# Peptides against a protein of PDB entry 8PQO, part 3

Target 1, 252 residues: chain A of PDB entry 8PQO
Amino acid sequence: VLLKEYRVILPVSVDEYQVGQLYSVAEASKNETGGGEGVEVLVNEPYEKDGEKGQYTHKIYHLQSKVPTFVRMLAPEGALNIHEKAWNAYPYCRTVITNEYMKEDFLIKIETWHKPDLGTQENVHKLEPEAWKHVEAVYIDIADRSQVLSKDYKAEEDPAKFKSIKTGRGPLGPNWKQELVNQKDCPYMCAYKLVTVKFKWWGLQNKVENFIHKQERRLFTNFHRQLFCWLDKWVDLTMDDIRRMEEETKRQ

## One batch from the design tools (peptide; aimed at target 1 Y17 N88)

Design b1_p8_6_s2 (made by RFdiffusion4, then SolubleMPNN; from b1_p8_6 with V1P Q2K)
Fold by OpenDDE base, seed 4:
Structure b1_p8_6_s2 (fold): chain B 252 residues (1-252), chain A 8 residues (1-8)
Amino acid sequence: as target 1 above (252 residues)
Amino acid sequence: PKSLLPLL
C-alpha cells in the first residue's frame, strides 16, 4: 500500500471550485476520444449516510478499446473492467476504484477535502498517527511548467500565461502562492487529495503502486491547470447551470 | 496516450 496526499492550491474559493470542478470534468470528458465511449453509468443518485449527504455514482470503465490488442487477448475476463464508485458530498469527496478480476488485491481510493487554506493543514483526513506518518505530502503547483509532461502541455492551459478577464486572476508567476497572501481580494483554496493505492501482486506491488501515483499526479496536475485556465467559462455559472448542462449532456 | 477521465 502506498499513500500520498496531493495538495493542489488554487486561486479560487471553495464555492467557486464546486462549479469549476463539475464544469471541468464535463469538458474534459467531452475532450476525450469517444466522448465517454466505454464508460457505463450504473448508478447516479443522491445518497445520505452517517450524516454525509451527496451524490453517489457507480461507473464502469470498459478498457477493452483502450488497451493494445495483445493485452485484450491475454486479459482475463473482468480484468479490463474498472469500477469507479464515487461519493460526492462536497466539500468532501471519496472515489473508490476497483477491478473485477483483482478483487481485494487492487484498490485506488481518492479522498478529497476542499479547504479555504494554502495547503497548511496536516492530516485533514484524520488518519491515525501511525498511518499518517507513512503519507507523503505532495504539493502540486499548477503554475510550475516543470511538473507538466511535454506531451500534456498546452499553451491555452498554462496558468503562467492565462489571465482571467472576468476575475482579473492570473497569470500565475513563480511566487503566485506567496503573492496570494497579500491579495485580500483573491480567494484561495487547497484540494487535499489522499490517494491510497493497493496492488498486492508479489514482485509488482511497488512498481505498480508508484506508477498509479504517477498517473494520478499527472491527472490532478493537468485537470487543475485546465480548471484554472477555464475560469472565465465557469465562474459565472451556478450549480443550477451545471445541473442543466449535465442533463443536456445525458440526452446526447 | 491513455489517460483516465478526471476523478473526483
Scores: peptide ipSAE 0.082, ipTM 0.777, DockQ to the pose 0.158
OpenDDE base, seeds 1, 2, 3, 5: peptide ipSAE 0.060, 0.077, 0.071, 0.063; ipTM 0.793, 0.780, 0.780, 0.798

Design b1_p8_7 (made by RFdiffusion4)
Pose (drawn by RFdiffusion4):
Structure b1_p8_7 (pose): chain A 252 residues (1-252), chain P 8 residues (1-8)
Amino acid sequence: as target 1 above (252 residues)
Amino acid sequence: FHLITMKM
């Protein structure tokens, strides 16, 4: 099983990232026809354990209505049921994604620490030493064009070409992280996203774990580029604003 | 659905 820690250094604060991430998930999913239908909340409750106080959820995403009929007929029972178990104690969160048919043999776990630093902490998740020694640290720079697939590139989602009206932040150059250390004002943070991918069937552990990690890096990059370029849309929102927009979207 | 891993 392969583990990688993706470090996403951002010119926002940890407080700002909480609102910005919630807004961005909702906004990026605004054009998807077929969003919200098929989402099932099994469990939604508070939890507390040894310093980590938060909200636990268990949700199922039924994909039967979103795939061709032949896929629904051919799919083994439960293969189209995606389970997500989430522990949200921001600035810490853990999510576990499984498939009902694959049980625990296909698993994607993301454990994230959101810290007000420049991604300089080591083993921020406090792994056992030997296990930590086998974790590759992968840095994601949202200003680096070379880290974006050409088919993914969108000028309107390029931090190198965006300046915030409300904050004046951006555009981001190759020295933006250096100018953060030399700066006393603009906030910054790093999301330490430790990703574990497990695929235990058919001897395809390596191929699937690698494919998933490449896709997770691509998604983390594109998502956080979008998040920064949408600063003007969400930076003035509070958490109460976010919860209100959630209830609003709940009516339908 | 594609953003499921981006949720908190």

Design b1_p8_7_s1 (made by RFdiffusion4, then SolubleMPNN; from b1_p8_7, 6 letters changed)
Fold by OpenDDE base, seed 4:
Structure b1_p8_7_s1 (fold): chain B 252 residues (1-252), chain A 8 residues (1-8)
Amino acid sequence: as target 1 above (252 residues)
Amino acid sequence: FKYILLRQ
């Protein structure tokens, strides 16, 4: 098991981020999947449990079309089906990713708190002290181009070049986080993403767990760069606007 | 793979 807490600081409010996240997820989804091919939505319903109220989703990602033919032919039954169970009780979110074949030997859990701070809270997910000692805190700087793979880099998604016309935020220079502290009128937040990766295959555990974390980090970096650079597209939207957009997208 | 991870 490998745990890392990714801390993504953004020059947006927690309330703004709720809209921006949903917008950016929808937009990035359109761009990557051509409309959700190989995604089955089993459940999408409101839930209430232990004072947590939100939206529950259960999806299956069928990877058969996304892997080489030889992998598909050799893959055991269920090995290419990934289940995603998500509980979105913003500002708290939890997602659990499992695989039908690997069962208890595979887990990705992503737990996110969105807080109106600069990533300074320790153990925001309230882990036991012994478990917390094993968590690496990883800061993602959305302005740092060195954290972006060359193949993922787009100039239109570069926070160091983007300036929001609607909000005046950006471009984010090398010291943007320090400057933000001095700007009373600019909201900020941190997304604290505790990622738990478990891959219990002897000889491959560390390699696969580290690989998954590398992919998660890459995703979080790119996503939050997009979210910020799309600020002018979503900042004036309401949650009701987002819901309408989601409904329209489901009808297509 | 990217779609799974973006909604997180």
Scores: peptide ipSAE 0.118, ipTM 0.831, DockQ to the pose 0.590
OpenDDE base, seeds 1, 2, 3, 5: peptide ipSAE 0.092, 0.107, 0.112, 0.106; ipTM 0.822, 0.821, 0.828, 0.831

Design b1_p8_7_s2 (made by RFdiffusion4, then SolubleMPNN; from b1_p8_7, 6 letters changed)
Fold by OpenDDE base, seed 4:
Formats: sequence, C-alpha cells, structure tokens
Structure b1_p8_7_s2 (fold): chain B 252 residues (1-252), chain A 8 residues (1-8)
Amino acid sequence: as target 1 above (252 residues)
Amino acid sequence: FKYISLRL
C-alpha cells in the first residue's frame, strides 16, 4: 500500500471551486477524443448516509478499446473493467476504484477535503497516527511548469500566462502563493487529496503503486491548471447552471 | 454522452 496526500492550492474559494470543478470535468470530457467512450454509468443518484448527503455515482470504465490487441486477447474476463464508485458530498468527496479480476488485490481510493486554507493542515483526513507517518505530502503547484509533462503542456492552460478578465486573478508568478497571502481580496483554498493505492502482486507492487500515483498526480496537475485557466468561463455560473448543462449533456 | 471521473 502506498499513500500520498496531494495538496493543490488554488486562488479560488471553496464555493467557487464547487462550480469550477463540475464545469471543468464536463469541459475536459468534451475535449477528450473518445471521452466517455467505454464509460458506462450504472448509478447516479443522491444519497444520505451517516449524516453525509451528496451524489453517489457508479461507473464502469471498459478499457478494451484503450489497450493493445495482444493485451485484450490475453486479459482475463473482467480484467479490463474498472469500477469507480464516488460519493460526492462537497466539500468532501470519496472515490473508490476497483477491478473485477483483481478483487481485493487492487484498490485506488481518493479522499478529498476542500478547505479554505493554504495547505497547512496536517492529517485533515484524520488517519491514525501510525498510518499518517507513512503518508507523503505532495504539493502540486499549478504555476510550476516543471511539474507538467512536455506532452501535456498547452500555453492556453498555463496559469503563469493566464489572466482572468472577470476576476483579475493571474498570471501566477513563481511566488504567487506568498503574494496571495498579502492580497486580502483574493480567495484561496486547498484540495487535500489522500490517495491510497494498493496493488498486491508479488514483484510488481511497488512499481504499479508508484506508477498509479504518477498518473494521479499528472491528472490532478493538468486538471487544476485547466480549472484555473477556465476561470472566466465558469466563475459567473451557478450550481443551477451546472445542473442544466449536465442535463443537456445527458440528452446528447 | 460524455462523463469523466469525479476522482478529480
């Protein structure tokens, strides 16, 4: 098992982020070639459990079209189906990713708290002290180009170049986080993403767990760069606007 | 119908 807590600081409020996240997920989905292909939505419903209220989703990602033919031919039944169960009770979210073939030997869990701070809280997910000792805290700086793979880099998604016309936020310079503290009128938040990866295959555990973390970090980095650079597209939207957009997208 | 992961 490999645990890392990714801390993503953004110059937006927790309330703004709720809209921006949903918008950016939808927009990224539209822009991805083959986005939604091989995605089956089994459940999408409100839930209430133990005082937590939110939206529950169960999706299956069918990876058959996304792997080489030889992998598809050799893959056991269910090996290329990934189940994603998500409980979105914003500002808290939990996602559990499993595989039918691997069963208990594979788990990705992503637990996110969105807090109105600069990523300074320790153990926001309230792990046992012994478990917390094994968590690496990883800061994602959306302005740091060195954290972006060259193949993923787009100038229009670069926070160091973007300036929001509607809010005046950006561009984000090398010291933007320190400067933000001095700007009393600019909201900020941190997304604390505790990622638990378990892959119980002898000889491959560390390699696969580290690889998955690398992919998750890449995803979080690119997504939050997009979210910020799309600020002017979503900052004036309401949650009702987002719901209407989601409904319109479901009809297409 | 396109819907990406809420793991973000």
Scores: peptide ipSAE 0.203, ipTM 0.857, DockQ to the pose 0.306
OpenDDE base, seeds 1, 2, 3, 5: peptide ipSAE 0.190, 0.147, 0.190, 0.158; ipTM 0.855, 0.840, 0.859, 0.849

Design b1_p8_7_s3 (made by RFdiffusion4, then SolubleMPNN; from b1_p8_7, 8 letters changed; failed a check: a repeat of another design)
Amino acid sequence: MKYLLLRQ

Design b1_p8_7_s4 (made by RFdiffusion4, then SolubleMPNN; from b1_p8_7, 7 letters changed)
Fold by OpenDDE base, seed 4:
Structure b1_p8_7_s4 (fold): chain B 252 residues (1-252), chain A 8 residues (1-8)
Amino acid sequence: as target 1 above (252 residues)
Amino acid sequence: MKYILLRQ
């Protein structure tokens, strides 16, 4: 098992981020060829448990069409079915990813707190002290080009070049986080993403767990760069606007 | 595969 807490600081409020996240997920989803293909939604309902209230979703991702033919032919039954269970109780979110073939030997859990701070809280997920000692804190700087793979870099998704017309935010210089503290009128937040990866196969555990974390970090970096650079597209949207856009996208 | 991870 490998645990890392990714801390993503953004020059947006916790309330703005809720809209921006949903918009950016929807927009990203439109840009993938085969959006929705091989995604089965089993459950999408409100939940209430232990004082947490939100939306529960259970999805299956059927990867049979998304892997090379040789992988499909060699894959055991259920190995290409990924289950995603998500509990969205914003500003808290939890997602659990499992695989039918690997059962208890595979887990990705992502637990996110969105806080109106600069990523300075320790153990925001309230882990036991012994478990917390094993968590690596990883800061993601959306303005730091060195954290972006050259193949993922786009100038239109570069926070160091983007300036919001609607909000005046950006471009984000090398010291943008320090400068933000002095800007009383600019909101900020941190997404604290505790990622737990378990891959219990002898000889491959550390390699696969580290690989998954590398992919998660890459994804979080690119997504939050997009979210910020799309600020003018979503900042004036309401949650009701987002819900309408989601319903329109389901009908297409 | 990229979108599974963005809703989190």
Scores: peptide ipSAE 0.099, ipTM 0.815, DockQ to the pose 0.699
OpenDDE base, seeds 1, 2, 3, 5: peptide ipSAE 0.091, 0.087, 0.092, 0.094; ipTM 0.809, 0.797, 0.812, 0.808

Design b1_p8_8 (made by RFdiffusion4)
Pose (drawn by RFdiffusion4):
Structure b1_p8_8 (pose): chain A 252 residues (1-252), chain P 8 residues (1-8)
Amino acid sequence: as target 1 above (252 residues)
Amino acid sequence: ALSVSAVL
């Protein structure tokens, strides 16, 4: 099983990231026809354990209505049921994604620490030493064009070409992280996203784990580029504003 | 706030 820590250094605060991430998930999914239908909340409750106080959820995403009929007929029982178990104690969160048919043999776990630093902490997740020694640290720079697939590139989601009206932040150059250390004002943070991918069937552990990690890096990059370029849309929101927009979206 | 995944 392969583990990688993706460090996403951002010119926002930890407080700001919480609102921005919630807004961005909802906004990026605004054009998807077929969003919200098929989402099943099995469990939604508070939890507390040794310093980590938060909210636990167990949700199922039924994909039967979103795939061609032949895929629904051919799919082994439960293969189209995606389970997500989430522990949200921001600035820490853990999510576990499984498939009902694959049980625990296909698993994607993301554990994230959101810290007010420039991604300089080592083993921020406090792994056992030997296990930590086998974790690759992968840095995601949202200003670096070379880290974006050409087919993914969008000028309107390019931090190198965006300047915030409300904050004046951006555009981001190759030295933006350096100018953060030499700066006393603009906030910054790093999301330490430790990703574990497990695929135990058919001897395809390596191929699937690598494919999933490449896709997770691509997604983390595109998502956080979009998040920064949407600063003007969400930076003035509070958490109460986010919860209100959630309840609003709940009516339908 | 939860991290995004390519699966979802």

Design b1_p8_8_s1 (made by RFdiffusion4, then SolubleMPNN; from b1_p8_8, 5 letters changed)
Fold by OpenDDE base, seed 1:
Structure b1_p8_8_s1 (fold): chain B 252 residues (1-252), chain A 8 residues (1-8)
Amino acid sequence: as target 1 above (252 residues)
Amino acid sequence: MLPISPIL
């Protein structure tokens, strides 16, 4: 098991981020070739449990079309089906990713707290001390180009170049996080993303767990760069606007 | 990579 807490600081409020996240997910999904191809939504319903209230989703990602034919032919039953269960009780979110074939030997869990701070809280997910000491804290700086792969870099998605017309936020210079403390009118937040990766296979555990974390970090970096650079597209949207956009996308 | 929904 490998745990990392990714801390993503953004010059947006917790309330703004709720809209921006949903918009950016929808937009990113549209930009992916094949969109929702091979995604089955089993459940999408409100839930209430243990004082947590939100939206529950269960999706299956069918990977059969995403792997080479020889892999598909050799894959055991259920090996190419990924289950995603998500609980969105914003500002808290949890997602659990599993595989039918690997069962208990594979888990990705992502737990997120969105806080109106600069990533200064320790153990925001309230882990036991023994577990918390094994968590690496990883800061993602959306302005740092060195954290972006050259193949993923787009100038229109560069926070160091972008300036929001609607909000006046950006461009984000090298010291932007320190400057936020002095900018009384600029909201900020941190997304604390505790990622738990479990891959039980002798000789491959560390390799696969580290690989998955590398992909998650890449995803979070690119996504939050997009979210910020798309600020003018979503900052004036309401949650009702987002719901309407989601309904329109489901009809396509 | 399948966009694991960044709502995560």
Scores: peptide ipSAE 0.133, ipTM 0.839, DockQ to the pose 0.176
OpenDDE base, seeds 2, 3, 4, 5: peptide ipSAE 0.139, 0.132, 0.062, 0.126; ipTM 0.838, 0.836, 0.812, 0.835; seed 2 fails the geometry check

Design b1_p8_8_s2 (made by RFdiffusion4, then SolubleMPNN; from b1_p8_8, 5 letters changed)
Fold by OpenDDE base, seed 5:
Structure b1_p8_8_s2 (fold): chain B 252 residues (1-252), chain A 8 residues (1-8)
Amino acid sequence: as target 1 above (252 residues)
Amino acid sequence: MLPPSPIL
């Protein structure tokens, strides 16, 4: 098991991020899926449990069309089906990713707290001290181009170049996080993403767990760069606007 | 690759 807490600081409020996240998820999903091929939504419903209220989703990602034919022919049954269960009780979220073939030998869990701070809270997920001492804290800087792969880099998604017309926020210089402390009129938050990766296959555990963390870090980096650079597209939207957009997308 | 929902 490998645990890392990714801390993503953004020049947006926790309330703004609720809209921006949902917008950016929907937009990123459209761009990558080419119309949702290989995604099955089994459940999408409100839930209430232990005083937590939110939206529960269960999706299956069918990877059969996304892998070469020889991989499909050699893959065990269920090995190319990824289940994603998500509980969105914003400002808290939890996602659990499993695989039908690997069962208990594979787990990705992502637990997120959104806080109105600069990533300064320790153990925001309230782990036991013995577990917390094994968590690496990883800061993601959305303005740092060196954290972005050349193949993922787009100038229109560069926070160091983007300036919001609607809010005046950006571009984000090298010291933007320090400057935020002095800018009373600019909201900020941190998304604390505790990522637990478990891969029990002997000899491959560390390699696969580190690889998954590398992919998650890449995803979080690119997503939050997009979220910020799309600020003018979503900052004036309400939660009701987002719900309408989601309903319209489901009817197509 | 389908992005895992960035709500991850």
Scores: peptide ipSAE 0.105, ipTM 0.821, DockQ to the pose 0.188
OpenDDE base, seeds 1, 2, 3, 4: peptide ipSAE 0.116, 0.110, 0.112, 0.067; ipTM 0.827, 0.821, 0.822, 0.803; seeds 1, 2, 3 fail the geometry check

Design b1_p8_8_s3 (made by RFdiffusion4, then SolubleMPNN; from b1_p8_8, 5 letters changed)
Fold by OpenDDE base, seed 3:
Structure b1_p8_8_s3 (fold): chain B 252 residues (1-252), chain A 8 residues (1-8)
Amino acid sequence: as target 1 above (252 residues)
Amino acid sequence: MLEPSPIL
């Protein structure tokens, strides 16, 4: 098991981020080649549990079309089905990713708290002290180009170049986080993303767990760069606007 | 690879 807490600081409020996240997820999904081919939505409903209220989703990612024919032919039953269960009780979110074949031997869990701070809270997910001591805190700086792979880099998605016309935020220079503290009119938040990865296959555990974390970090970095650079597209939208956009997208 | 929804 490998645990890391990714801390993403953004020059937006927790309330703004709720809109920006949903907008950016929808836009990113539209830009993906294959338009949801192989994604089955089993459940999408409101939930209430233990005082937590939000939206629950259960999706299956069918990977049969995404692997070579010989892999598909040799794959055990359920090995190419990935289940994603997500609980969105913003400002708290949880996602659990499992595989039918691997069962308890495979888990990706992502738990996120969105807080109106600069990533200064320790153990925001309230882990036991013995578990918390094994968590690596990883800061993602959306302005740091060195954290972005050359193949993922786009100038229009570079926070160090972008300036919001609607809010005046950006571009984000090397000291943007320190400067933010002195700007009383600029909101800020941190997304604390605790990622738990378990891959319990002998000889492959460390390699696969580290690989998954590398992919998650890449995803979080690129997504939050996009979210910020798309600020002018979503900052004036309401949650009702987002819901209408989601409904329109489901009808296409 | 289907990049999970970035909510993930």
Scores: peptide ipSAE 0.078, ipTM 0.807, DockQ to the pose 0.199
OpenDDE base, seeds 1, 2, 4, 5: peptide ipSAE 0.074, 0.076, 0.078, 0.075; ipTM 0.801, 0.792, 0.812, 0.803

Design b1_p8_8_s4 (made by RFdiffusion4, then SolubleMPNN; from b1_p8_8, 5 letters changed)
Fold by OpenDDE base, seed 2:
Structure b1_p8_8_s4 (fold): chain B 252 residues (1-252), chain A 8 residues (1-8)
Amino acid sequence: as target 1 above (252 residues)
Amino acid sequence: PLPPSPIL
């Protein structure tokens, strides 16, 4: 098991982020050719449990079309089906990713708290002290180009170049987080993403767990760079606007 | 890559 807490600081409010996240996911999904292929939505319903109230989703990602033919031919039944269960009780979210074949030997859990701070809270997910001491805190700086792979870099998605016309936010210079503290009119938040990865396979555990974390970090970095650079597209949208856009996207 | 889930 490998645990890391990714802390993504953004020059947006917690309330703004709720809209921006949903918008950016929708846009990212549209831009990914074949991203919707092999996605089955089993459940999409409100839930109330343990004081959490939000939206529960259960999706299956069928990977059969996304793997080489030889992998598909050799894969055991259920090995290419990924289950994603997600609880969105914003500002708290939880996603649990499992595989039918691996069962308890594979888990990706992503627990997110969105807080109106600069990533300064320790153990926001309230882990036991013995567990918390094994968590690596990883800061993601959306302005830091060195955290972006060259193949993922786009100038139009560079927070160090982007300036929001609607809000005046950006571009984000090297010291943008320090400067933000002095900008009383600029909201900020941190997404605290506790990522638990378990891959119990002898000889491959550490390699696969580290690989998954690398992919998650890459995803979070690119996504939040997009979210910020798309600020002018979503900042004036309401949650009702987002719901309409989601419905329109489901009909296409 | 799988599209980012809104909750990922």
Scores: peptide ipSAE 0.114, ipTM 0.810, DockQ to the pose 0.175
OpenDDE base, seeds 1, 3, 4, 5: peptide ipSAE 0.101, 0.108, 0.068, 0.103; ipTM 0.809, 0.811, 0.794, 0.808; seed 5 fails the geometry check

## One batch from the design tools (peptide; aimed at target 1 V25 I97 I212 L219)

Design b1_p9_1 (made by RFdiffusion4)
Pose (drawn by RFdiffusion4):
Structure b1_p9_1 (pose): chain A 252 residues (1-252), chain P 9 residues (1-9)
Amino acid sequence: as target 1 above (252 residues)
Amino acid sequence: MSARLQMLM
């Protein structure tokens, strides 16, 4: 099983990231016809354990209505049921994604620490030493064009071409992280996203784990580029504003 | 989660 820690250094604060991430998830999913239908909340409760106080959820995403009929007929029982178990104690969160048919043999776990630093901490997740020694640290720079697939590139989602009206932040150059250390004002943070991918069937552990990690890097990059370029849309929101927009979207 | 679901599909 392969583990990688993706470090996403951002010119926002940890407080700001919480609101921005929630807004961005909802906004990026605003054009998807077929969003919300098929989402099933099995469990939604508070939890507390040794310093980590938060909210636990168990949700199922039924994909039967979103795939062609033949896919629904051919799919082994439960293969189209995606389980997500989430522990949200921001600035820490853990999510575990499984498939009902694959049980625990297909698993994607993301454990994230959101810290007010420039991604300089080592083993921020406090792994056992030997296990930590086998974790590759992968840095995601949202200003670096070379880290974006050409088919994914969109000028309107390019931090190198965006300046915030409300904050004046951006555009981001190759030295933006250096100018953060030399700066006393603009906030910054790093999301330490430790990703574990497990695929235990058919001897395809390596191929699937690598494919999933490459796709997770691509998604982390594109997502956080979008998040920064949408600063003007969400930077003035509070958490109460976010919860209100959630309830609003709940009516339908 | 939506982007991941889209990727899976």

Design b1_p9_1_s1 (made by RFdiffusion4, then SolubleMPNN; from b1_p9_1, 6 letters changed)
Fold by OpenDDE base, seed 5:
Structure b1_p9_1_s1 (fold): chain B 252 residues (1-252), chain A 9 residues (1-9)
Amino acid sequence: as target 1 above (252 residues)
Amino acid sequence: ISSLLKSLI
């Protein structure tokens, strides 16, 4: 088991982020050719549990079309089916990823709190003290070019070059987070993303768990760079505008 | 896996 808490600081409010996140997910999905092939939505409904209210989704990702034919022919039953269960109770979110074949030997859990701070809260997910001692805190800086792979870099998605016309935010210099403290008119937040990875196969545990964390960190970095650089596209949108865009994307 | 699962964010 490997736990890391990714802290992503952004020059947006918690309320703005709710719109920006949904917009950026929808936009990123449109940009992927063949997006949605092999995705089955089993459940998409409101839920209420233990005082938490939100939207529950259960999706299956069928990877049979995404792997070479020889892999598909050799794969055990259920090995290429990934289940994603998500509870969106913004500003809290939880996602659980499992595989039919591996059962209890594979788990990815992502728990997110969105807070109006600069990533300074310790143990925001309220883990037991002994469990919290094993969590690595990882700060993601969306302006830091060194955190971005050359193959993922786009100049139009660079926070160090982007300036929002609508809000005046950006470009983000090397000290942008420290400068935010002095800018009374610029909102800020942190997304605290506790990622739990379990891969119980002997001899491969550390390699696979570290690989998954590397992919999650890459995803979070690129996504939040896009979210910020798309600020002028989404900052004036309502939640009703977002819902319409999501419905249009499901029909493609 | 994470590139296919953009909904995880």
Scores: peptide ipSAE 0.079, ipTM 0.785, DockQ to the pose 0.266
OpenDDE base, seeds 1, 2, 3, 4: peptide ipSAE 0.058, 0.054, 0.078, 0.047; ipTM 0.785, 0.776, 0.780, 0.760; seed 1 fails the geometry check

Design b1_p9_1_s2 (made by RFdiffusion4, then SolubleMPNN; from b1_p9_1, 6 letters changed)
Fold by OpenDDE base, seed 3:
Structure b1_p9_1_s2 (fold): chain B 252 residues (1-252), chain A 9 residues (1-9)
Amino acid sequence: as target 1 above (252 residues)
Amino acid sequence: ISSFLKALI
């Protein structure tokens, strides 16, 4: 098991982020070739549990069309089906990813708290002290180009170049996080993303767990760079606007 | 895997 807490600081409010996240997810999904192919939505409903209220989703990602024929032919039953269960109770979110074949030997869990701070809270997910001491805190700086792979870099998605016309936010210089503290009119937040990766297959555990974390970090970095650089597209949208956009996307 | 991960966020 490998645990890391990714802390993503953004020059947006927690309330703004709720809209921006949903917009950016929808936009990113449109840009993915075949993003809807092989995705089965089993459940999409409101839930209430232990005082938490939100939206529950259960999706299956069928990888049979995404792997070579020989892999598909040799794959055990359920090995190419990935289940995603998500509980979105913003500002808290939890996603659990499992595989039918691997059962308890494979788990990706992503738990996110969105807080109106600069990533200064310790153990925001309230882990036991013995578990918390094994968590690596990883700061993602959306302005730091060195954290972005050359193949993922786009100038139009560079926070160090972008300036929001609507809000005046950006460009984000090297010290932008420190400067935020002095800018009373600029909101900020941190997304605390606790990622738990478990892959128990002998000889592959460390390799796969580290690989998954590398991919998650890459994803979080690119997504939040996009979210910020798309600020002028979503900052004036309401939650009702987002709901309409989601309904329109479901009809296409 | 890339499309998978983007759909999770």
Scores: peptide ipSAE 0.073, ipTM 0.773, DockQ to the pose 0.287
OpenDDE base, seeds 1, 2, 4, 5: peptide ipSAE 0.048, 0.046, 0.044, 0.059; ipTM 0.772, 0.765, 0.761, 0.785

